# Peptides against a protein of PDB entry 7RZF, part 94

Target 1, 358 residues: chain A of PDB entry 7RZF
Amino acid sequence: PFQEEHLKQLYKIVPIKDIRNLYVTFPIPDLQKYYKSNPGHYLGHLIGHEGPGSLLSELKSKGWVNTLVGGQKEGARGFMFFIINVDLTEEGLLHVEDIILHMFQYIQKLRAEGPQEWVFQECKDLNAVAFRFKDKERPRGYTSKIAGILHYYPLEEVLTAEYLLEEFRPDLIEMVLDKLRPENVRVAIVSKSFEGKTDRTEEWYGTQYKQEAIPDEVIKKWQNADLNGKFKLPTKNEFIPTNFEILPLEKEATPYPALIKDTAMSKLWFKQDDKFFLPKACLNFEFFSPFAYVDPLHCNMAYLYLELLKDSLNEYAYAAELAGLSYDLQNTIYGMYLSVKGYNDKQPILLKKIIEKM
Target 2, 358 residues: chain A of PDB entry 7RZF as posed
Amino acid sequence: PFQEEHLKQLYKIVPIKDIRNLYVTFPIPDLQKYYKSNPGHYLGHLIGHEGPGSLLSELKSKGWVNTLVGGQKEGARGFMFFIINVDLTEEGLLHVEDIILHMFQYIQKLRAEGPQEWVFQELKDLNAVAFRFKDKERPRGYTSKIAGILHYYPLEEVLTAEYLLEEFRPDLIEMVLDKLRPENVRVAIVSKSFEGKTDRTEEWYGTQYKQEAIPDEVIKKWQNADLNGKFKLPTKNEFIPTNFEILPLEKEATPYPALIKDTAMSKLWFKQDDKFFLPKANLNFEFFSPFAYVDPLHSNMAYLYLELLKDSLNEYAYAAELAGLSYDLQNTIYGMYLSVKGYNDKQPILLKKIIEKM

## One batch from the design tools (peptide; aimed at target 1 G70)

Design b2_p30_1_s4 (made by RFdiffusion4, then SolubleMPNN; from b2_p30_1, 13 letters changed)
Fold by OpenDDE base, seed 2:
Structure b2_p30_1_s4 (fold): chain B 358 residues (1-358), chain A 30 residues (1-30)
Amino acid sequence: as target 1 above (358 residues)
Amino acid sequence: SVDERFIGEIAKAAEEGKPIPTSKPVVVES
């Protein structure tokens, strides 16, 4: 059990590698029995979100953080941790207190909005996708993993328990959120800048560190975190596939792309998948313009246009990625190339979003 | 100590470049 003496602590850690990381950790109850609702995963999804109005979006805009991961970790002896981990820039290392303030502002926003059933449904749908297309583990590894899982889950649920969300439990989400408070925080900063400033050595790995109490003034500052109007809940992810039907191979299916449309302005080739048998498609578009490379001015204009288009689509990039969709836009010597790849079900939605921004 | 175990786990995770949280769905790029 974490006693008060273990809370509100700052650890300055010297890495071997030139890395800058911040770990903001919270002791939480053992949530293993709540695997069907997985409130820690719900919170990790929101805190670790990368879309507009997210914690990461704000911290990136300030130049303090490159990446963010949020979620639960198993602990020893019936405790878990909720961890927010960020990769710090050099500037971010100077603003750790303000970064953590923003974390608490985002957590306060989550408290104010309350648990959202639609967010739980998205987590459920994403996990269902991940489960359905999980690579078959090697038989020996699978057997040993099953044996381990059998200690925690009923035999009938062993295959699904890690992935299938069944119960929306707003009470458990609120319970975990109540543990994400400044008075319950343990902070670790990993940076070579602490070299020669440490007074302790960890026994197992020989890691040099310094432990300090976080000042009460700093704790109070985080406790008084206001609602930051820049933080918003994500919008619904329109790209999550729900239809995984694979169409039968057509009798006239060719082993190579067939020309199915030939007009003065467009040619279309199609090949049905005969190898992978996945509910995925690859759409490739080549746009030809005689003006794209006629002179340096047109070339620069085409480049700027594409950069502006990419910027305008950035709001969809993370949601598409989470849903197993990707797009690529490139300038070519003949004009522009567009590709859309991933699950076929919601590709038309992503393609429409791209076209609407063009 | 509880603190040394905590530091060792963080240090190891940082050096390995592995995210400590297990709950983020790994997008399996197939």
Scores: peptide ipSAE 0.155, ipTM 0.747, DockQ to the pose 0.423
OpenDDE base, seeds 1, 3, 4, 5: peptide ipSAE 0.168, 0.149, 0.144, 0.162; ipTM 0.761, 0.743, 0.699, 0.760; seeds 1, 4, 5 fail the geometry check

Design b2_p30_2 (made by RFdiffusion4)
Pose (drawn by RFdiffusion4):
Structure b2_p30_2 (pose): chain A 358 residues (1-358), chain P 30 residues (1-30)
Amino acid sequence: as target 2 above (358 residues)
Amino acid sequence: ADELQTEKEDMDDALNNGVDFVLDLMFNDS
């Protein structure tokens, strides 16, 4: 649907709720036919990746961006999109051309070195382990899912869809990586600062927007010289699991969680899993404080402190959320709250790091 | 506190679900 008359264009949209965002849209051909190599997931794993020396951490370091989501958007049949959607700070709206410039800097940093064998092997291993201990399904919604993807795949791999990968073909990685070029951009800016500046309006919904077609100054500023920032490839993962042993049932087996420790400082509830036999467990905590909801100031600083803790600890723990260990730390009325769940091997390192950062 | 948490949820909601609206708006001009 994107003919070349309406390419290289930058819209400005006025919202109703106060948000600020930047959408970068590329068009690409259909790659649902290629469901073995999956080049879109490879570029999605290399673009939208938080951690040391990556696309998001540098935009955090310049104070322009809270978070960004990579990957490819799939539309209808026979055509596909690719999106880099970002949200903006107060002075992140002033330097949009520089943000998209850094996006093509990281793309060119990934074009000078291209394919990687160990990233494909690591992602395939992760999908294989995440398929081998696939948890049980709720019977409603699961049959709708496997009837939702029954149209595309044969009868044998109706289940093993986007779980098992056979081959690493760098040609398709290079093909989809070539289609990301500044002659193929469609920038869209959402900001509430364009109240009285919009000529055009939407008939269906009634929204207002513009046409600021990007002159060639910034296009030829985008693809001209792109060496690097301080970017780097992600490093070897250490949260990949290795212990897949189901520990045996002990003498004191109980059907409900029993109170084991009762002190004036803490209490526990414990139950060994009897039904599921998956090498994974969930640990949860609820810390209490009478000062958490005393007045609005103290009920306000709690969200700010806990949010800055999540800010400063996502850079470390995104590899744990990527390997299958997810944590969550949010505030409650009474006190604050913690819940770490996932594979059975790497809970102590993660929970201990959470405490010592806390 | 509740206001800051709602503003953050609206920001995250527009980041994760605003692509369909932007594409539909681009299709109207196409």

Design b2_p30_2_s1 (made by RFdiffusion4, then SolubleMPNN; from b2_p30_2, 15 letters changed)
Fold by OpenDDE base, seed 4:
Structure b2_p30_2_s1 (fold): chain B 358 residues (1-358), chain A 30 residues (1-30)
Amino acid sequence: as target 1 above (358 residues)
Amino acid sequence: AEELKKQREIQKEALENGFDFVLDLFLSES
């Protein structure tokens, strides 16, 4: 376990590749025994959230961060790490202290709101989807992976333990959240900008780095992180599928799309899946407007309309993606194209949200 | 969307690989 001397440290690391990354890490207890509640996953889901009021949303709005990942990672025996990792912009590299301040402000928001059972339920449901539809691993790789997992889980749970949440444990969430404090932080900044400014070499890879103590004033600044009113818990994800029923193939099912509706205002083609047998659908809509390309003004208006529509739908983009849904909106020479893809169960909800923004 | 998902998975893998390196460094000092 890290002693006090190993905490509040900053590592400046020179990468081989031209990358800019920030790793904010916290030593946490070994949570393996709590796999049924997985409090680190709960916190990782919230800290790594990309929706409105998220940490990433704020850091992106400032132009400091492109991507964010939060979660637990295995450490040595008897402890784990909770890690918040961000891809830094060039500007973000200059604002690392402020980025970390925002991380602690978000963590403080999580403390203020307390553990939410509905968020746990969403994590459970998302993990159930991921488990059900996990890609088939290659047999050799799968066998090796299972053999490794057998050291950590009962044999009967080995296949499910990584995915299935069973127990809401707010006490464990709070326990982990109590470890996410400035006094318990280890920071690594990875950037080529540290080339020629390092004094150590890592033994395994020969990576050049510098280790520095984080100044007490900076630690205090992070300890005094206030509630930033920009940070909010995510809204409930309405798009998480719960019905995975596969309808039987109709007797009259054609191998090609059949015209099932033909009117003056609309044509509808339908093709039932006869190959994959997944609870997924692809909805494609082509909207024809005689005005879309009449003149440059109308063309520009149609473009602007679609951009505004995309912006207005951005609040749903991440939630839809997490739920295995996607949408696409494009201008066409005849008007607009809309595509909705993924699990069929909640596609009507997403489609309704799109229509409500039109 | 699949390409964005793939890019996110690649980024996640790259980030995970970066995690492993940073963790290895941290573990080597512990």
Scores: peptide ipSAE 0.134, ipTM 0.703, DockQ to the pose 0.297
OpenDDE base, seeds 1, 2, 3, 5: peptide ipSAE 0.113, 0.124, 0.130, 0.124; ipTM 0.666, 0.704, 0.700, 0.705; seeds 1, 3 fail the geometry check

Design b2_p30_2_s2 (made by RFdiffusion4, then SolubleMPNN; from b2_p30_2, 16 letters changed)
Fold by OpenDDE base, seed 2:
Structure b2_p30_2_s2 (fold): chain B 358 residues (1-358), chain A 30 residues (1-30)
Amino acid sequence: as target 1 above (358 residues)
Amino acid sequence: AEELKKKEEIQKEALENGFDFVLRLWLSES
């Protein structure tokens, strides 16, 4: 177990590749026995969220971070780590202390709101989707993975244990969240900017690094992290599929798209899936405007309109992606193209959101 | 068509691959 002497440490690491990464880590108890509630996954889902009011959204708005990942990882026997990892911009490398302050402000927001059962239910539903449609692992990898999992899970649960959320445990969420404090932090910064500024070498790979204590003043600054009004919990994800019914193949199903509607204002082609048998659909819309390509001004207006539309839809992009939905909007020489792809159950909801912004 | 690995799997892989180095570094010092 990490003692106090191992906490509040900063590692400056020289990479071989030109990468800039920040790892903010917290030692936590071994949560393997709590796989049915998976409190680390709950916190990773919120801390790693990319929607409006998320930690990543704020850090991106400042130009400091490109990507953010949050979650638990196995350590040695008897403990795990909770990790917040970010890809740093060049500017973000200069603002690491402020980035970590924002992490603690977001964590403080999670403490203030408390555990949310609806968020747990969304994690459960997302995991159920992931499990149901998981590709068959390669036999060798599958066998090795099963053998490893058998050490941690009952034989009956081995196939489902990674995905099965059954128990909402707010007490365990609060317990993990209580470990996410500045006094428990270990920080690693990975950057070529530390080349020639290191005093240690790692034995396995020869990686050069420097270890430093984080100043008490910096720890105190993070301990005094207030509530930042920009941070909000995510809204409910309306796009998570719950119906996975596959419709029977029609007797008159054609191997090519058939024209099923022909009107003065619209043509509709339909092809039923005869190959994959998944509860997925692909909706493609081509909009024709006689004005779209009349002159350069109209072309520029159509471009600007589409960029504004995309920007207005950005609030749904992450939630749709998590739910296995995607959309695409493109300008064409005749007007606009829209595609909606993924699980069919909630496609009408996403399509409605797009139309409401048009 | 690169099947867009679910963001959660990308997140897991990113956590696994990137932090393994940091973990090894910390385990070598302990």
Scores: peptide ipSAE 0.134, ipTM 0.721, DockQ to the pose 0.162
OpenDDE base, seeds 1, 3, 4, 5: peptide ipSAE 0.123, 0.115, 0.135, 0.126; ipTM 0.687, 0.696, 0.713, 0.730; seeds 1, 4 fail the geometry check

Design b2_p30_2_s3 (made by RFdiffusion4, then SolubleMPNN; from b2_p30_2, 17 letters changed)
Fold by OpenDDE base, seed 4:
Formats: structure tokens, sequence, C-alpha cells
Structure b2_p30_2_s3 (fold): chain B 358 residues (1-358), chain A 30 residues (1-30)
């Protein structure tokens, strides 16, 4: 759909709100027919990953970017966009060329590693979880949404099409990756710093912008993006739940937490869910140390210990979150508080990881 | 977790809004 004059363009856009955003966009073929494989979701998952060796991790380490989202978006009929969107820091606004270079380095890493079936399987499993626990939409909104989707999907699949991944198609992943090239890029920078520096107005909302061709030298720099050794594929997400069994309510279930263990060293309270019947649990641990707040030195040591512990757990934070798990660590006047929440199936794995770092 | 979800929601909304602009520009140019 785009001719050469529409590619390799930079748009400087004045926002109404004080925001700094970068949109790196690539026109791609309409992938709607490939919804069962959803190669754009696969790529969006990796490009948008927040774990160690991710694009975001590197850009954050440089202080240029706060957040990153990657994925496909519906365009007009006959094409889509793949978009990498980042929230820019003030410093990041000055380093847009370098940010985009890092994007292409990461994309080059994805090309070098090739499509990974295990990553597809994780996407499939995550989508299955999201589908299973999708909140009920309001009837009016739901009906309108379904009516729109019926134009794209068979009636039998309309409810699941957004979530179901069925076919690993490495060929389609490679096809999309082949479109994620500097020669196919459209860059939009959104910043108030462009106020008074624009020469065009968008017709629909009157948004002021300037359009510029990206210099050939810059395109060449991006085309020659090397493999950056800092970029790595994510490790397997061990926290994705697979068991969603809800145990029957016990006959002796109490409406309040019951003390089920009382020893000199530990007390344990338990309450079964009697209301929501979800395959979720909340594990709360309070650790008591007589030395935690005995003096300022011990207090500071306890604080530093917890900060180091949190830092050591950062490698799991994003993976746990994606899997619908969360943890929290806090200093208390008596010692430490640990909370693990979310789907119960893989909570023991997360808990074990936490304990191994202690 | 809620703060991160909210940040992601805001980011998703920002992506959607930004994409709308990108799409409008694309439509204007096409």
Amino acid sequence: as target 1 above (358 residues)
Amino acid sequence: AKELEEKRRIQKEALENGFDFVLRLALQES
C-alpha cells in the first residue's frame, strides 16, 4: 500500500498532553487470515519483553526509555502495521536514532536465532490463561465487538480467535521479520518540543506535525545494525499455570482464617476461598527477627538485604507477572514480609526461587 | 502489580491512540 515516498519518513508530532513517545512502525501484509498462528503476536511478545537481555532492559539501562510495547495493529484494508512504541525520557528524545538502532539490533538478533517453537508455546499458554479468565464484558459492548469481529472470523471461532494460537508458523514469523527493515520504516516522534516547528496539520483532529525524510545515512546505519551481545532471547517462563482445578470446599471450611499450625517457630493460618472459586492463592509470610530493628545498624542492614534480594529477583519479576503471579517483599519493624499472589499452580516455583535468593 | 497493570493499560491506550494517529496519517497519504 505504501510507495517509496511514504517509507523512511519521520513525523514530528505535537501532542495535546505533555508526553514523549516514539512510534517505530512498519507496514506489513494483512495477517488476519493467519490469526491461528499470529506471527505478529509472537514478535510483539519478544520485542516487548521486559526480562534480562530484552530491548527494553537495554534502553532503560541507558535512561532513554521507560516503557516499550511491540505488536501488530490493524491498518486499513489490505495491510497492517507492526509497531514498536516507547515512552521516551527527556534524554531519550535526544537519542531517537540510537534507540531505533537498538531496535534493529534486537530484530537482527531475532533473525539470527530464528523462530522458537517454545516461545510460541508460551504465547499460546499465556493467551489460553487470558481467555479463560477474561472478565465478562457488558452485553452492549460485547455484542458490538462480536458483530465487528464476525467480518473477520468464522462464527464458531469469533469468541476465541483473539486468544487461540494453534499453528506454529516459523515461515510467517520470518516473513514479518523481513518487513521489519529500515527501508520499510515510518517513525513518529510525539513531543511538545516540536511546538512551533511544524508545517502540516492532520485533517481529522488538527494535530500539528512535520514530515521529514529520514536521511539515507541514518537508514544505512540502521541497515548495518550488528548483533549486540547484550540482547538475548528470554528464558522459558516457568510460572505459566497449566492446572486450573478448583478444589471442593472442605466440610470444615471456616469463614475466617483458621490456625492450622501452631509451633514455637511458626504459626500458619489458612482460609479456603468460599466466594470466588478461582484457582488463585495468596501466600503471606511474616518473618520475625529479634535483630531486625535492635539498632540503626541492624535496621539499615535489613533494609539493604531486602533491596539486594529484590534486585536479585528482578530476573523473575516480568515472567511472574506475565503468568499472573506477583510477589512483594517489605521490611517490617519485626523483620520481613513476603507475599506471593496469583494463580496457585506455579506459586511453589516462584516461592522456591525467592527462597533460593535469600 | 496494580501499578504495573495500570502502566500497561495506559501504555496500551497510548499505543492505541498513537496508532490511530499513525493510521490517520497513513490514510491521508494513501
Scores: peptide ipSAE 0.170, ipTM 0.738, DockQ to the pose 0.289
OpenDDE base, seeds 1, 2, 3, 5: peptide ipSAE 0.145, 0.154, 0.129, 0.135; ipTM 0.731, 0.729, 0.722, 0.735

Design b2_p30_2_s4 (made by RFdiffusion4, then SolubleMPNN; from b2_p30_2, 15 letters changed)
Fold by OpenDDE base, seed 3:
Structure b2_p30_2_s4 (fold): chain B 358 residues (1-358), chain A 30 residues (1-30)
Amino acid sequence: as target 1 above (358 residues)
Amino acid sequence: AKELEEKKKIQEEALNNGFDFVLRLFLSES
């Protein structure tokens, strides 16, 4: 267990690659016995959320962070870490204290709202989808992974334990949240800007670093993190598939797309999947406009329109991606291309949202 | 599927590889 002397530390690390990363870490109890509830996954899902009102959305809006990941990681011998990792912009590197303040403001928001059963249910449903459609790992990797898991899980549960959530445990969520405090923090900043400013070398890789105590004033600022009104819990994910029925192959199924609708304004081709037999579809739309590339002005307007459309759809992009849906929008010399891919069940919902923004 | 699994794997690998160093550094002091 980390002693008090190991907490409230800042590490400035020189990378080999030109990267800027921040790691905000908290020692937490070993949660492996709680795999059925997985409170660290619940918190990682919320802290790592990318939707409106998320931590990442706010930090991106300030130009400080590009990406954010939150979650638990296995430690050594009876403890784990909860980690918030961000990719820093050049500007974000100057605002690390403020970035961490926003992290604690978001954590404080999670404490104020309390554990949400509906969020747990979404995590459960997403994990069930991921488990059901998990690609067969290479046998060697799969065997080694199972062998590792056998030390921690009953044999009957080994295949499912990583994915199947069964128990909503608000008490365990609150217990982990209680460990996510400034007094328990260990911070690592990774940047080439620390070159020539380090005083230690790591023994295994020869990585240069400096260790410093975080000033008590800074810890107090983080302890006094107010509720930031910009932070909100995510809305329910409408795109999570629930129907996985595979329709039978039609008797007249062709190995190529068949024209099933031909009108003055539209043509529709269809091909049923005869190979993969997955509850997935690819919807591709080509929109033709005689004005799209008639002149530079129309070309620029078509480009601007598509960028505005993409921006207006960003609110759905993350939720769709989590649910195994994707969309793509591109300008073409003839107009616009739209693609919607993934699980077929909720594709009509995503397509409707796209069309409503067009 | 592959890109999202690759992104999750890249995120897990980025978490794993980048954080493995930070973790090792943190664990070496514990």
Scores: peptide ipSAE 0.127, ipTM 0.713, DockQ to the pose 0.221
OpenDDE base, seeds 1, 2, 4, 5: peptide ipSAE 0.123, 0.116, 0.125, 0.125; ipTM 0.704, 0.711, 0.679, 0.727

Design b2_p30_3 (made by RFdiffusion4)
Pose (drawn by RFdiffusion4):
Structure b2_p30_3 (pose): chain A 358 residues (1-358), chain P 30 residues (1-30)
Amino acid sequence: as target 2 above (358 residues)
Amino acid sequence: KDHYLELFDYVEEKAKELGFTFVEGSVIAS
């Protein structure tokens, strides 16, 4: 649907709720026919990746961006999109050309070195382990899912869809990586600061927007010289699991969780899993404090402190959320709350690091 | 079981230094 008359354009949209965002839209051909190599998931794993020396951590370090989501959007049949969607700070709206410049800097940093064998092997191992201990399904919604993807795949791999991968073909990685060029951009800015500046309006919904077609100054400033920032490739993962042993049932087996520790400092509820036999467990905590909800100031500093703890600890723990260990730490009325769940091998390192950062 | 009890002791010690009044926890272990 994107003919070249309406390419290289930058719209400005006025919202109703106060948000600020930047959408970068590329068009690409259909790659649902390539469901073995999956090049869109490779570039999605390399673009939207938090951690040391990556696209998001540098934009955090310049104070312009809270978070960004990579990957490719799939639309209808016979055509596909690719999206880099970002949200903005107060002075992140002033430097949009520099943000998109850094996006093409990281794309060119990934075009000078191109394919990687160990990233494909690591991602295929992760999908294989995440498929081998695939948990039980709720019977409603699961049959709708496997009837939702029954149109595309044959009868043998109706289940093993986007789980098992056979081959690493760098030609398709290079092909989809070439289609991401600044002659293929469509920038869209959402900000509430364009109240009285909009000429055009939407008939269907009634929203207002613009046409600021990007002059060639900034296009030929985008693709001209792009060496690097302080970017780097992600490093070897250490949260990949290795212990897949189901520990045996002990003498004191109980059908309900029993109180084992009862002190004036803490208490515990414990149950070995009897039904599921998956090498994974969930550990949850609820810390109490009578000072958490005393007045609005003390009920306000709690969200700020807990949010800054999540801010400063996502850079470390995104590899744990990527390997299958997910944690969550949010506030409650009475006190604060913690819940770490996932594979059975790496809970101590993650929970201990959470405490010592807490 | 022993491993989770020793890890829960570590959380008790740190939670006391951070001034928490009480800690409640649960675990479903494989």

Design b2_p30_3_s1 (made by RFdiffusion4, then SolubleMPNN; from b2_p30_3, 13 letters changed)
Fold by OpenDDE base, seed 1:
Structure b2_p30_3_s1 (fold): chain B 358 residues (1-358), chain A 30 residues (1-30)
Amino acid sequence: as target 1 above (358 residues)
Amino acid sequence: LKELLELFDEIEEKAKKLGFSYIEGSAIYP
């Protein structure tokens, strides 16, 4: 168990590679027995969310952070850690205290809202998607991972244990969230800027570091983290697939696309997939403008239009990505290109959102 | 296929409103 003397510590670490990272670590109880509810995954999903009103969205808006990951990690001797890891910008390195304040503000928002069953259901649905298709993409990595998991789970459950969310346990979510407090924090900052400013060397890898106690005033500042009105829970992800049906190949299926619409205004080609046999579709659209590339002004207007369109769709980008959907928008010499790819079930919803923003 | 055609019709109508002269689509479905 971490004694109080091991808490509220700051580590300044010199990396070998040119990286800037912040690790905010909280000791938590061993949650292995609660794998069916996985409260750490629930919290990691929310804390690591990238949508509007997320922690990352705010930190990116300030230019302090590039990426953020939150989740549980195994520890020694029946303890786990919850870790929030961020990739720091050069400016973010100067604002670590404020970044951590924002983390505690977001955590406070999660406390105020309480556990949400619909968020748990989304995590369950996302995990079900990941589980269903993991085996089809790369079988070779599975055996070595299974061997490690066999130490923790019965063989019968090993195949499902990582992905199986069955029980919504708000009590366990609150229990973990209660451990995410400033009095329980360990902070590590990784930057080459600490070169020549360290006084210790790690015994195993020779990593140079400095250890300092976090000042009580800083801990108090984090303890008094107010609700920040910029932080919001994510909206429901409408793009998560639920139907994975694959239709049988038609007997007369040609290896070539069929022209299913041919008018003066449009052509549409259709092909049933005969190669991958996945519940995924690819949609591509070329829009032809009579004014495309006529003059520099029209080119600039077309470029600006597409950039504005992309910006207007940014609210859906992360939700679509999480759901295994992607879209691409490009300027072409003839006008505009749109591509939508991924699971077919909710592609119509994404496409409608794109059309609405056009 | 019906759903795809309906979606494409919506795209075509939108494109027409935006002043596009022609649209070409391709769809690969499972």
Scores: peptide ipSAE 0.411, ipTM 0.924, DockQ to the pose 0.743
OpenDDE base, seeds 2, 3, 4, 5: peptide ipSAE 0.405, 0.400, 0.407, 0.400; ipTM 0.922, 0.920, 0.923, 0.921

Design b2_p30_3_s2 (made by RFdiffusion4, then SolubleMPNN; from b2_p30_3, 13 letters changed)
Fold by OpenDDE base, seed 4:
Structure b2_p30_3_s2 (fold): chain B 358 residues (1-358), chain A 30 residues (1-30)
Amino acid sequence: as target 1 above (358 residues)
Amino acid sequence: LEEVLKLFDYIEKKAKELGFSYVEASVEYP
């Protein structure tokens, strides 16, 4: 465990590459024994969320942050870290204190809302997807990884330990949240702007850095983080697949797309997968408008319409991505193209949501 | 196949309501 002298510290680090990163780190208890509940993953999912009302959405709106990752990381024996890592803009580098204030405001929102079982269930379902379709590792790498994990998990659970969520433990979530406090923070800022302003060198890689105590006034500001009304829990992700059943090949299945509907209003080509046998579908639609490309005005209107449509769908973009779904919307010379790809189970839901926004 | 057809019929109906004159779709399904 870190002593008080190791807490409330700011590290200014000079990178080799031209990168700007902020690491907000909290020492937490060793949660390995709670791998079936994985409270750090729950918190990482929410803190790292990219949807409306998320921490990232607010920080992006201010132009301070490009990306955000939150989660637990292994430490030495007996403790772990919870780390919030952001990619800083040039402007964000000037507003690190305010960025961290927003982090604590979001954490305070999580405390106020309390642990949500539905969020845990989403994490469970997402992990199940990730596990089921994990690429096979090379034997050598796999063996080495398994050997390392065997020190921590029963052999029977080693293969699933990273993905298996079985127990909703709100008490453990609250326990971790209680460690995510300003008094328990270590901040690292990585920027070339600190070149020539460092006084220490790291022993392992020769990285130049400066260590400073975070001023008590700054800690107090973060401790007094209020509820920011811009922060909200995400809405339920309706796109997470739960059915992965693959239907048998139909007797009439052709190796090429078959025209199954041909009318004055539509053509539908259908092909059943005969090669990969994955619970994934690709749906491509072309919508023909009689007004498409009639004149420059109509072209511009069609373009603007599509941009507005895309903007209206932004609320679903991240949720779809997390669920292994993607969509694409494009203008065509005939009208509009829509593609929906990914797991087939919830594609109809996404497709309906897209169509309802048109 | 029946599910795909049902979905497409829904899309076709909505497309018509939106003023599209024609819809073409290509579906690759498991």
Scores: peptide ipSAE 0.401, ipTM 0.923, DockQ to the pose 0.757
OpenDDE base, seeds 1, 2, 3, 5: peptide ipSAE 0.396, 0.397, 0.377, 0.399; ipTM 0.924, 0.923, 0.908, 0.917

